Peptides against a protein of PDB entry 6J07. Designs and how they scored, part 68

Target 1, 107 residues: chain A of PDB entry 6J07
Amino acid sequence: GQRGWFCGSVSQDLRQFWVAEGGTISDPRAADFLFSCDASHPDTLRIYQSLDYIEDNATVFHAYYLSAVANAKIKNSVALGHFILPPACLQKEIRRKIGSFIWEQDQ

## One batch from the design tools (peptide; made by RFdiffusion4, then SolubleMPNN)

Design b2_p21_1_s4 (from b2_p21_1, 8 letters changed)
Fold by OpenDDE base, seed 1:
Structure b2_p21_1_s4 (fold): chain B 107 residues (1-107), chain A 21 residues (1-21)
Amino acid sequence: as target 1 above (107 residues)
Amino acid sequence: SARRRAVREAARAGLSIADLP
C-alpha cells in the first residue's frame, strides 16, 4: 500500500477516498505522498520548511488529484505531475509561464 | 528517500499513483 499524509486543508471525503483505494494515512515523515489543498496552510508550510523538503526529498501534491482520479473513468489517466503544489512564493511565476494550475481551472 | 525520489520522478514523467508499484 501507499502511505499518504494530509494537510488539514484536505476534506475528509478525499481522505476517505484515499483509504478506500487502499492507501494508508501516516505522519509526514513516513508518508510517500503529501497532499494539501492550500500552500499557505500551516501544515503545508511546515512541510516546505522541513529538512526533507529543503533537501528535495519531499513533494507536495494538491489533493484535487484524488478528486480527479475519483471522477476519471480510468484511474491511471490522471497525471500526478500536473498536481505538484509549489510554495506560494513560486506560484505567481509558474502561472505566468504555464498558466493557471489545473485545480484552479476545475474548482 | 529513494522512494520519494521515485515518486517525484514518476510524477515528472506524467504517471499516476496507480502506475506506481
Scores: peptide ipSAE 0.568, ipTM 0.929, DockQ to the pose 0.663
Fold by OpenDDE base, seed 2:
Structure b2_p21_1_s4 (fold): chain B 107 residues (1-107), chain A 21 residues (1-21)
Amino acid sequence: as target 1 above (107 residues)
Amino acid sequence: SARRRAVREAARAGLSIADLP
């Protein structure tokens, strides 16, 4: 089973999709996948400040990943690694080197 | 946890959640 946590910034539609695909929703300590749409949201900030995250035992993913999967013909055609959501301070550096994040790009 | 480490490795390998056991 896949356990996920969702920041308050994530829509109910994406949460429902997660559950419809067989996932469960849990607290961030128990979750295998942490989803957020806003690195600056208080919920997400608490993750970044947690001991698990500091010790590199947690990864936050942008919930747009789920939207991409929902719209894909093949479920495994969307690379999870493209949706890692780092803290805001690191985002600036990443954008400088490789451009906008996939969830920020126009369709 | 072992699960979270596996998730990170899968992400680095370009896999999707659907690819995970």
Scores: peptide ipSAE 0.563, ipTM 0.928, DockQ to the pose 0.670
Fold by OpenDDE base, seed 5:
Structure b2_p21_1_s4 (fold): chain B 107 residues (1-107), chain A 21 residues (1-21)
Amino acid sequence: as target 1 above (107 residues)
Amino acid sequence: SARRRAVREAARAGLSIADLP
């Protein structure tokens, strides 16, 4: 099964979509996928400071990935890697190298 | 964990969650 954790910044609609697609919701320690819409939200900050994250055993994804999947005709046409949500302290440097994040672009 | 590692590798490979077992 696919176990997900959701930051408080994620809408109930996206959570419901996750469950409708067969996912379950769990605490961040048990979750396989960590979703957030705000790197500065207290829930997400707690993830970034956790041992799992510091030891590269956790990845936070922007929940807009689920919206993109919901709107896609083919479920596996959306690349998960485009939605990695790094800590705010790294985002400026990343934008300098590769441009704006996909969730920041016009949609 | 093996699951977390698989997720990271899938992301690097440009896959979707739907591609995972």
Scores: peptide ipSAE 0.563, ipTM 0.929, DockQ to the pose 0.661
Fold by OpenDDE base, seed 4:
Structure b2_p21_1_s4 (fold): chain B 107 residues (1-107), chain A 21 residues (1-21)
Amino acid sequence: as target 1 above (107 residues)
Amino acid sequence: SARRRAVREAARAGLSIADLP
């Protein structure tokens, strides 16, 4: 079973897709996957400030990953690593090195 | 947790959630 937590910034449609694909929704402490659409959302900020995160025991992924999977013909053709959502304080430097994030390119 | 570390490692390896047990 795959347990996911969702920031309030994530649409209900993406949450429903997660459940439809066999996932369950849990609190952030128990969840294996943490999804957010906004690194500056209070829910996500609480994750970044948690002991789990500062001790490298948590990773936040942009929920656009689920949208990409939903639109892909092959589920495993979407690389999860491309959707790691870092804290806002690191994003500018990351963009400088590797360019805009995938979830920003369709905007 | 070990599960979260595995998730991160899978992500770094270019895998999808569908590739995970």
Scores: peptide ipSAE 0.570, ipTM 0.930, DockQ to the pose 0.677

Design b2_p21_2_s1 (from b2_p21_2, 7 letters changed)
Fold by OpenDDE base, seed 2:
Structure b2_p21_2_s1 (fold): chain B 107 residues (1-107), chain A 21 residues (1-21)
Amino acid sequence: as target 1 above (107 residues)
Amino acid sequence: PLPTLDLPEEVQKKAEEIALK
């Protein structure tokens, strides 16, 4: 499916891009994709605290993915897996092991 | 194009590292 949920931290431009590309916007439980720009935003925190997320049945992605897709010179060159947005409590350890997240690099 | 959950194997591995799973 192409149902997406968006944290309040995500701009209207990115939401509109999602819809323009054929996606729909839904609540988190019905969504196929969860997008956020802020792991500490209350909307995103509620996702991390949900049973679906705790049981690894949900994944939050950084909405910068959509910006990268919009600006990509080659379609399908942007890998969604590089945009997984983990809870803040894990981010420091992840940066230590694999470096800064793609959305934290020169944008 | 919209995202897909059908990621290439190499990307899947990277995703697992990021998620610590």
Scores: peptide ipSAE 0.033, ipTM 0.616, DockQ to the pose 0.125
Fold by OpenDDE base, seed 1:
Structure b2_p21_2_s1 (fold): chain B 107 residues (1-107), chain A 21 residues (1-21)
Amino acid sequence: as target 1 above (107 residues)
Amino acid sequence: PLPTLDLPEEVQKKAEEIALK
């Protein structure tokens, strides 16, 4: 399915793009995809604290993925895996090992 | 096009590394 949950940090434009592409918006528990633009936003923090996330049954993606898809010249050229949004406390170490996040590079 | 959970192998590897931190 294409059910998505959106943190309050995600712009209305990106939400509208999701719906325009055939997606629906749901609560986090029912969502197939979780989108956020801020790992420190209260909405996202609640996801990180949830049992689904702790048990590795949920993944938060940076909503910039949708922007990248919208602007992509080649269909299916945007890799969702590059947009995993980990908790803020882990990001420094992740940047040290694999480099800056793609949304930080493009913005 | 909407996202899929089928990721290229290398991207999946990176995703797993991120998740393990």
Scores: peptide ipSAE 0.034, ipTM 0.618, DockQ to the pose 0.125
Fold by OpenDDE base, seed 4:
Structure b2_p21_2_s1 (fold): chain B 107 residues (1-107), chain A 21 residues (1-21)
Amino acid sequence: as target 1 above (107 residues)
Amino acid sequence: PLPTLDLPEEVQKKAEEIALK
């Protein structure tokens, strides 16, 4: 399915795009995809603190992915894996290993 | 349908690869 949960940090425009493309919106426990624009937002922090996340059964994605999909000129040119949003405490280490996050490059 | 969505299990594999690099 295409059930998505959205942090309060995600705009209504991106949520509406998700629905317009056939997705549905659900609570994080039922969701197939978790979207956020802020790793420090309380909604997202609750995900990181959840048992599912601690046990590596959940992944949070930056909602900028949806914007990239909406504006993509080439089919399948947007890789979801590049939009994984890790906890703030891990971001510095990840940037050191793989470079700046894709959503930071267009700021 | 959303054009570039990965399956959840495949996404988890990618997440693990990033974390373990």
Scores: peptide ipSAE 0.027, ipTM 0.613, DockQ to the pose 0.126
Fold by OpenDDE base, seed 5:
Structure b2_p21_2_s1 (fold): chain B 107 residues (1-107), chain A 21 residues (1-21)
Amino acid sequence: as target 1 above (107 residues)
Amino acid sequence: PLPTLDLPEEVQKKAEEIALK
């Protein structure tokens, strides 16, 4: 599917890119993809607290993925799996095991 | 093109590590 939900932390430019590429915007329950730029934003926290997420039926992705796709010469070279955005309470342990997240490396 | 959940095996493994699931 092509239905996406966006946290309030995501810029209008990235939302417009999603629509320009053929996507639609929906509520979290109907969405195929969930995008956020802030794991501590109230919108994202509500996703992490939902039954769908707790039961592993939902995944949150960092919206920086869309920026990377927009700027890539070969769009298929950008891997969505590298942009999974886990809850803040898990991020320190994840960094210890696999290193810094892609969206942090440019900073 | 829009994202897909059909990822290469190596990327899928990385996704699982990130999610810790």
Scores: peptide ipSAE 0.032, ipTM 0.616, DockQ to the pose 0.127

Design b2_p21_2_s2 (from b2_p21_2 with E1P F5Y D9E E13K S21K)
Fold by OpenDDE base, seed 3:
Structure b2_p21_2_s2 (fold): chain B 107 residues (1-107), chain A 21 residues (1-21)
Amino acid sequence: as target 1 above (107 residues)
Amino acid sequence: PLPTYDFPEEVKKKAEEIALK
């Protein structure tokens, strides 16, 4: 499915793109995809603190993925896996290992 | 529809790979 939850940090433009492309908006428990632009936003923090996330049943993605898809000549050239948005406590270590996240490079 | 080519489990595996790299 294409049920998405959006943190308050995500612009209406990206939300509208999701819906225009056939997606629906849902609460985080029913969502197939969780989108955020800010790991420190209260909405996203609540996801990280949820049992679903702790039990590895949820994944948060950076919503910039949608912008990349919207602007890509080849839609399947944008890999969702590159847009995993980890909690702030893990980001420093990840950057140390692989460098800056894609959304940090493009924004 | 949105091009959803990665499945959640594949994404999680990718994230783990990145974190443990």
Scores: peptide ipSAE 0.057, ipTM 0.600, DockQ to the pose 0.122
Fold by OpenDDE base, seed 5:
Structure b2_p21_2_s2 (fold): chain B 107 residues (1-107), chain A 21 residues (1-21)
Amino acid sequence: as target 1 above (107 residues)
Amino acid sequence: PLPTYDFPEEVKKKAEEIALK
């Protein structure tokens, strides 16, 4: 499916891009994809605290993925797996092991 | 194009590393 949930931290432009590409917007329970730009946003924190996430049945992606897709010149050149957004409490250790996140490298 | 659940092995490995799950 192409049902997406969006944290309040995600711009309207990225939401509109999702819909323009054939996606729909739904609540987190019905969504196939969960997008956020801020792991500390209350909307995203509610996802991390949900049973689905605790049981490893949900994944949050950084919405910068959609921006990268919108600007990509080569089809399938943007890897969704590089945009997994973990809880803030884990990010420091993750950066130590594998380096800065993709959405931070353009800063 | 929108996201897909079809990932090459490199992407799956990277996703696992990032998620630490």
Scores: peptide ipSAE 0.058, ipTM 0.606, DockQ to the pose 0.125
Fold by OpenDDE base, seed 2:
Structure b2_p21_2_s2 (fold): chain B 107 residues (1-107), chain A 21 residues (1-21)
Amino acid sequence: as target 1 above (107 residues)
Amino acid sequence: PLPTYDFPEEVKKKAEEIALK
């Protein structure tokens, strides 16, 4: 499925792109994909605190993925795996181990 | 196109590297 949940930090344009590409918008429990632009946003924090996330059954992705897809020159050249958005408390150590996040590189 | 329901191995690999557990 292509059901997506969106944090309030995600622009309406990106939400509209998701729908235009065939996606639907749902609550986090029913969603196949969870998108956020801010790990510290209250909506995203609620996801991190949820049982599904704690049990490793949920993953939050940075919504910049959708922007990258929209602007990609080569079809299927954008890897979703590069857009995992971890909790803020883990980001410094993650940057040290695997490098800066892709959405930060394009700032 | 949007991502598929079945997460690719690349996503699983990246998640493992991040080591959120």
Scores: peptide ipSAE 0.057, ipTM 0.606, DockQ to the pose 0.129
Fold by OpenDDE base, seed 1:
Structure b2_p21_2_s2 (fold): chain B 107 residues (1-107), chain A 21 residues (1-21)
Amino acid sequence: as target 1 above (107 residues)
Amino acid sequence: PLPTYDFPEEVKKKAEEIALK
């Protein structure tokens, strides 16, 4: 699937890039990919509180991934795994263990 | 000029790779 949901925190430019590259935009329930730039944004918080997310059937990615891909010199060189956007309550521990998130470094 | 991507599918591919870990 090529359906993406975008938090209100994601710029229109990134949304347009997604569509321009062949993606479509849908609601979170129908989306194949969930993108956000802010774990504390109400839109993202609602996802974290959703049954799908609680049951580990959904993953939120930081939309900066899209920007990184757009600017990548080598195709398929950007690792999506580095852009998993966990709830804020988990981020502190992650930063403690592995350092700042990539979007915090590059954005 | 920007490189062309099968962007959504590339994302999907990466997601699959993550899921396999």
Scores: peptide ipSAE 0.027, ipTM 0.502, DockQ to the pose 0.085

Design b2_p21_2_s3 (from b2_p21_2, 6 letters changed)
Fold by OpenDDE base, seed 1:
Structure b2_p21_2_s3 (fold): chain B 107 residues (1-107), chain A 21 residues (1-21)
Amino acid sequence: as target 1 above (107 residues)
Amino acid sequence: PLPTYDFPEEIKEKAEKIALK
């Protein structure tokens, strides 16, 4: 599984890193991983509204994960699960339960 | 190498508690 979809909110640098590491870029339905930097971007909203997502067959991850991997001394030290990007309407409650998102801590 | 769709156990537990996908 190395097919990735990218929201328009994700920089070309991060997309290029994905490809450099052996990944490919595909449409959301064929992708193994969905990356976004903005839960309110129209591209990401379309994912959240799709049947695949509603039926729990898709997960959106914050693309900052790729930046963290690129900068890590040990690539497997960065846990993908820390970078789940939920819809905006759920983020406040999630922050209350698990704390601020990792991509917000370095801002 | 690219990631696989796998979560550490502690993260899976948190995700289940808050009903993440």
Scores: peptide ipSAE 0.039, ipTM 0.608, DockQ to the pose 0.108
Fold by OpenDDE base, seed 2:
Structure b2_p21_2_s3 (fold): chain B 107 residues (1-107), chain A 21 residues (1-21)
Amino acid sequence: as target 1 above (107 residues)
Amino acid sequence: PLPTYDFPEEIKEKAEKIALK
C-alpha cells in the first residue's frame, strides 16, 4: 500500500513529496506507513499509546526518511529500517546498541 | 517508488528489537 499518516511535526513539503511520489494521506488506522519528526509530539504519543502499536502492528518512522529519499542519488538506496522512531523512553538504550539515529548525524 | 518494509540484512535483528518496543 501507499497510504501514509503524518504527525503534525512533519512539514508540508515532506507531505507533498509523499503525494508527488504516488502516496496518499490517511488516518493512522488505515495507513501503511506512519511518519513523525518528534517522538514527543502529541500526535505521535497517541500512536504509541494505541492498541495497534502496543500489539506490534504499527511502526513509526522518522519523516527524515522522505527527505533522504528526495535527495538520494539512487532513489531506492535509502533503507526505511534505519528510520524507525521509537518512543523517547527507549531512545537512549537504542542509541547505545545501534548508534546515533541517522536523522541526528547531520545536525 | 514509495517505501517498503524491507530491512537491510545487517540491521534486521536490531530493527526487530527496536520494533518490540
Scores: peptide ipSAE 0.035, ipTM 0.617, DockQ to the pose 0.132
Fold by OpenDDE base, seed 5:
Structure b2_p21_2_s3 (fold): chain B 107 residues (1-107), chain A 21 residues (1-21)
Amino acid sequence: as target 1 above (107 residues)
Amino acid sequence: PLPTYDFPEEIKEKAEKIALK
């Protein structure tokens, strides 16, 4: 299966969805996908400070992606690339360039 | 289904822009 790591900020429902879809849960070093709901959570901060992340070998995604996939009616209508979660220090500049993040928008 | 790193080119460009990488 595909290996995922989850920040403590991610609900058990989303973790269970990952497992139900065939995924496994791993430590950050072994994971293929890293999920978080809070760039300021200590778990996520440790990722941003890790050698893998500093060397551009890791990407953190907002776990809201999994919720969107679970509720999607059209296959492939939810793009993972829209859910990249950058460090808090970069978010203001990113919002200036591309607008508010998708997880911050009202639906 | 679970996510994949296989993106259309348009999505790759947006992902790069978001990540500033």
Scores: peptide ipSAE 0.046, ipTM 0.649, DockQ to the pose 0.128
Fold by OpenDDE base, seed 4:
Structure b2_p21_2_s3 (fold): chain B 107 residues (1-107), chain A 21 residues (1-21)
Amino acid sequence: as target 1 above (107 residues)
Amino acid sequence: PLPTYDFPEEIKEKAEKIALK
């Protein structure tokens, strides 16, 4: 399915883009995709604290993915896997392993 | 407990899993 949950940190524009592309918006338990722009936002923290996430049955993606898709010449040229948003406490280690996140490169 | 990751294979596996939904 294409059900998405959105952290409060995600703009309405990106949410609207999701819907315009055929997605629906749901609660995190029913969602197929979880989007956030802030790993420290309370909404996202609740996801990280959930059993589904702890048991590796959920993944949070940075909503910048949607912006990248919207701006890409070819929509499927943007790889969702590059936009996994891990908890803040793990990001330093991840950056050492794979480099800076895509959403940080233009900052 | 906190989640653990094995990069970069972990990212690939997670992305693939989501894509199958």
Scores: peptide ipSAE 0.041, ipTM 0.546, DockQ to the pose 0.172

Design b2_p21_2_s4 (from b2_p21_2, 6 letters changed)
Fold by OpenDDE base, seed 2:
Structure b2_p21_2_s4 (fold): chain B 107 residues (1-107), chain A 21 residues (1-21)
Amino acid sequence: as target 1 above (107 residues)
Amino acid sequence: PLPTLDLPEEVKEKAEAIALK
């Protein structure tokens, strides 16, 4: 499915793109994908504090993924896995292991 | 057409595993 939840940090344009591409918008519990542009936003923090997230049943993705998809010239060239948005406390260690996040590189 | 947004749950799980290791 293409049910998505969006943090308040995500622009209306990206939300509209999601819907235009066949997605729907839902609450976090029903969503297949969780999108945020800010790991420190209260909406995102609530996700990180949820039992679903703590029990590894949820993943937050940076909404910049949608921008990358919208601008991609090669089909299937954008890997969602590169857009996982972890809590701030984990970001430094992740950068050490796999490098800077794509949304940081493309800024 | 744009890249698919309809990714299976398995892909999400694999992506998470990669990012956290």
Scores: peptide ipSAE 0.025, ipTM 0.602, DockQ to the pose 0.111
Fold by OpenDDE base, seed 1:
Structure b2_p21_2_s4 (fold): chain B 107 residues (1-107), chain A 21 residues (1-21)
Amino acid sequence: as target 1 above (107 residues)
Amino acid sequence: PLPTLDLPEEVKEKAEAIALK
């Protein structure tokens, strides 16, 4: 599916890009993809606290993925898996193990 | 079109597992 949910932290431009590329915007429960730019945003926190997320049936991605796709010159050069946005409480440990997140490198 | 719009749920789970490794 191409249904996406967007945290309020995501710019309208990125939302519009999603739609322009064939995506639709849905509520979190119906969405195939959940996008956020801030793990501490109330909208995103609600996702992390949801049963779907707790039961590992949902994943939040950093919306910078969309920007990376928009700017990519090579198709399929952007791996969505590199844009997993975990809860803030896990990010320090993740950075220790695998380094800074991609979106942080370009900020 | 977005390159990963049809990303299987299983792949997302694996990606998450890698991120949390």
Scores: peptide ipSAE 0.027, ipTM 0.619, DockQ to the pose 0.125
Fold by OpenDDE base, seed 3:
Structure b2_p21_2_s4 (fold): chain B 107 residues (1-107), chain A 21 residues (1-21)
Amino acid sequence: as target 1 above (107 residues)
Amino acid sequence: PLPTLDLPEEVKEKAEAIALK
């Protein structure tokens, strides 16, 4: 599906882009994709603390993915997997292993 | 439409595993 949930940290422009590209906006439980721009935002924290997430039934992606797609000359060149947004408590270790996140490189 | 809007859960799981590796 193309159902997306958006943290309050995500701009309206990115939400509108999602819809313009054929996506719909839904609540977190119904969403196929969860987007956030801030792992520490209360909305995102609620996702991380949810049973679905704890049981690995949910994944949060950084909404910068949508910006990357919007600005990419070739949309297929943007890999969603590069935009996994883990909880803040895990980010330091991840950066140590694989380097800075893509959204941090461009900010 | 966005090319990744229909990614299967298995792909997302693999992506997450790679990110956490």
Scores: peptide ipSAE 0.027, ipTM 0.615, DockQ to the pose 0.124; fails the geometry check
Fold by OpenDDE base, seed 4:
Structure b2_p21_2_s4 (fold): chain B 107 residues (1-107), chain A 21 residues (1-21)
Amino acid sequence: as target 1 above (107 residues)
Amino acid sequence: PLPTLDLPEEVKEKAEAIALK
């Protein structure tokens, strides 16, 4: 599907890009993709606290993915998997093991 | 359309598993 939910931390420009590319905006329960720019934002925290997320039925992606796609010469070169946005409590450990997140490298 | 708008759930799960290791 093409249904996306957006945390309040995501700019209107990125939301508009999603829609312009054929996506729609929905509530998190119906969304196929969940986008956020802030793991500590209350909207995102509610996702992390949901049963769907705890049971690994939901994934939050950093909305910077959309910016990367918009600017990429080859759209398929942007791997969504590199934009998984984990809870803040896990980010420190992840950085130790695999390095800084892509969105941190580019800004 | 975005190239990743139809990612299978398996791909998302694998990506998440790798990212969290």
Scores: peptide ipSAE 0.027, ipTM 0.613, DockQ to the pose 0.123

Design b2_p21_3_s1 (from b2_p21_3, 7 letters changed)
Fold by OpenDDE base, seed 5:
Structure b2_p21_3_s1 (fold): chain B 107 residues (1-107), chain A 21 residues (1-21)
Amino acid sequence: as target 1 above (107 residues)
Amino acid sequence: DELDEFLEKQLKRAEELEKKF
């Protein structure tokens, strides 16, 4: 199933797209998919501070993934792994290793 | 290193979650 949680930084349009594609919205403890557009948003920071995340049992994804899926019109053509949204404190080092994040390239 | 391991775990989870999408 597709149970998702959304940071307050995510637009209603993307949330609506998620639901339209068959997803449901739940609290972060019940959700499999955690979406955010801002690693520094208080909602997202709470995720990073949670036991599930600290114990490597959770992953936050940039909600731009949903936009990419919508634009591609093919769900399987967009790799979810490209949209991992790490804590801000790790992003600089990650960019050095794998390059700029995909959601930053279109900005 | 630790960051590489972090990314590997996150990517693995993403791959598993993608199967549910």
Scores: peptide ipSAE 0.664, ipTM 0.933, DockQ to the pose 0.516
Fold by OpenDDE base, seed 1:
Structure b2_p21_3_s1 (fold): chain B 107 residues (1-107), chain A 21 residues (1-21)
Amino acid sequence: as target 1 above (107 residues)
Amino acid sequence: DELDEFLEKQLKRAEELEKKF
């Protein structure tokens, strides 16, 4: 089973999709997948401040990944790496390196 | 640079996590 944590910024629909696909919901330390829709949300900020994240042992993903997977014909066609949600202070520089974030393109 | 290293580590973790799907 896959263990996930969700920021309060993530909709209940996406959480339900996660569970429907066989996932479980846990606290951040127990989770392998950390999902958020807002890098500035207090829940997400606490993740960025955690030792696991500071030591490069954690990754926050934009929950739009789950929406993309739900709508994809083939699940593997959606690359999780494209949905890394970095701290706000790094986003401008990252956009210059890899381009605009996928979730921003659909806004 | 430091940002490149950050991205490399995050992308590598994402790749490993995808194997769990």
Scores: peptide ipSAE 0.661, ipTM 0.932, DockQ to the pose 0.535
Fold by OpenDDE base, seed 4:
Structure b2_p21_3_s1 (fold): chain B 107 residues (1-107), chain A 21 residues (1-21)
Amino acid sequence: as target 1 above (107 residues)
Amino acid sequence: DELDEFLEKQLKRAEELEKKF
């Protein structure tokens, strides 16, 4: 199954979509998918401070991924890799390398 | 550099996770 964790910054609509698509919601240690809409939210910061994340065994994704999937005309047209949500301290350098984040482009 | 390594690992994880969809 698809096990996900959600930061408090993620709307109930996106959480409900996750469940409707067959996902389950779990604590971050059990989850494979970690979703957030705010790299500065305390919930997300705790993820970045966790041993799993520090040891590069976890990835936080922007929950806008779920919105993109929900609205995609072609189901497999949305790339999860485009929605990596890094710590705020890395975002400036990442934008320099790969461009603005997709969730920022659509706003 | 270190950031490139970070991105490489994160993208690799994303690729593997995407297979679960």
Scores: peptide ipSAE 0.664, ipTM 0.933, DockQ to the pose 0.512
Fold by OpenDDE base, seed 3:
Structure b2_p21_3_s1 (fold): chain B 107 residues (1-107), chain A 21 residues (1-21)
Amino acid sequence: as target 1 above (107 residues)
Amino acid sequence: DELDEFLEKQLKRAEELEKKF
């Protein structure tokens, strides 16, 4: 099964899409997939401050991934790894190394 | 560096999770 947690910054439409695709919604501790649209949202900040995350046992993904999947014409064409949402304090350095995040490019 | 290691770990986790789709 696909167990997901959603930050309050994620729209209800994306949550509904997740469920429609067979996913379930759970608390962060039980979830395998952690989705957020805002690294500065209090919900997401709590994830970054959790033991699981600090111990490198959790990953937060930008929920735009779900939108990309929903609109994809080719199955499996959307790479989850492109949607890693790191803490705000790391984003500037990551942009320097890799470039702008994919969700920032689609404006 | 530490950031590279962080990203590598996160990417590996993403790859494993993606298999669940």
Scores: peptide ipSAE 0.664, ipTM 0.933, DockQ to the pose 0.513

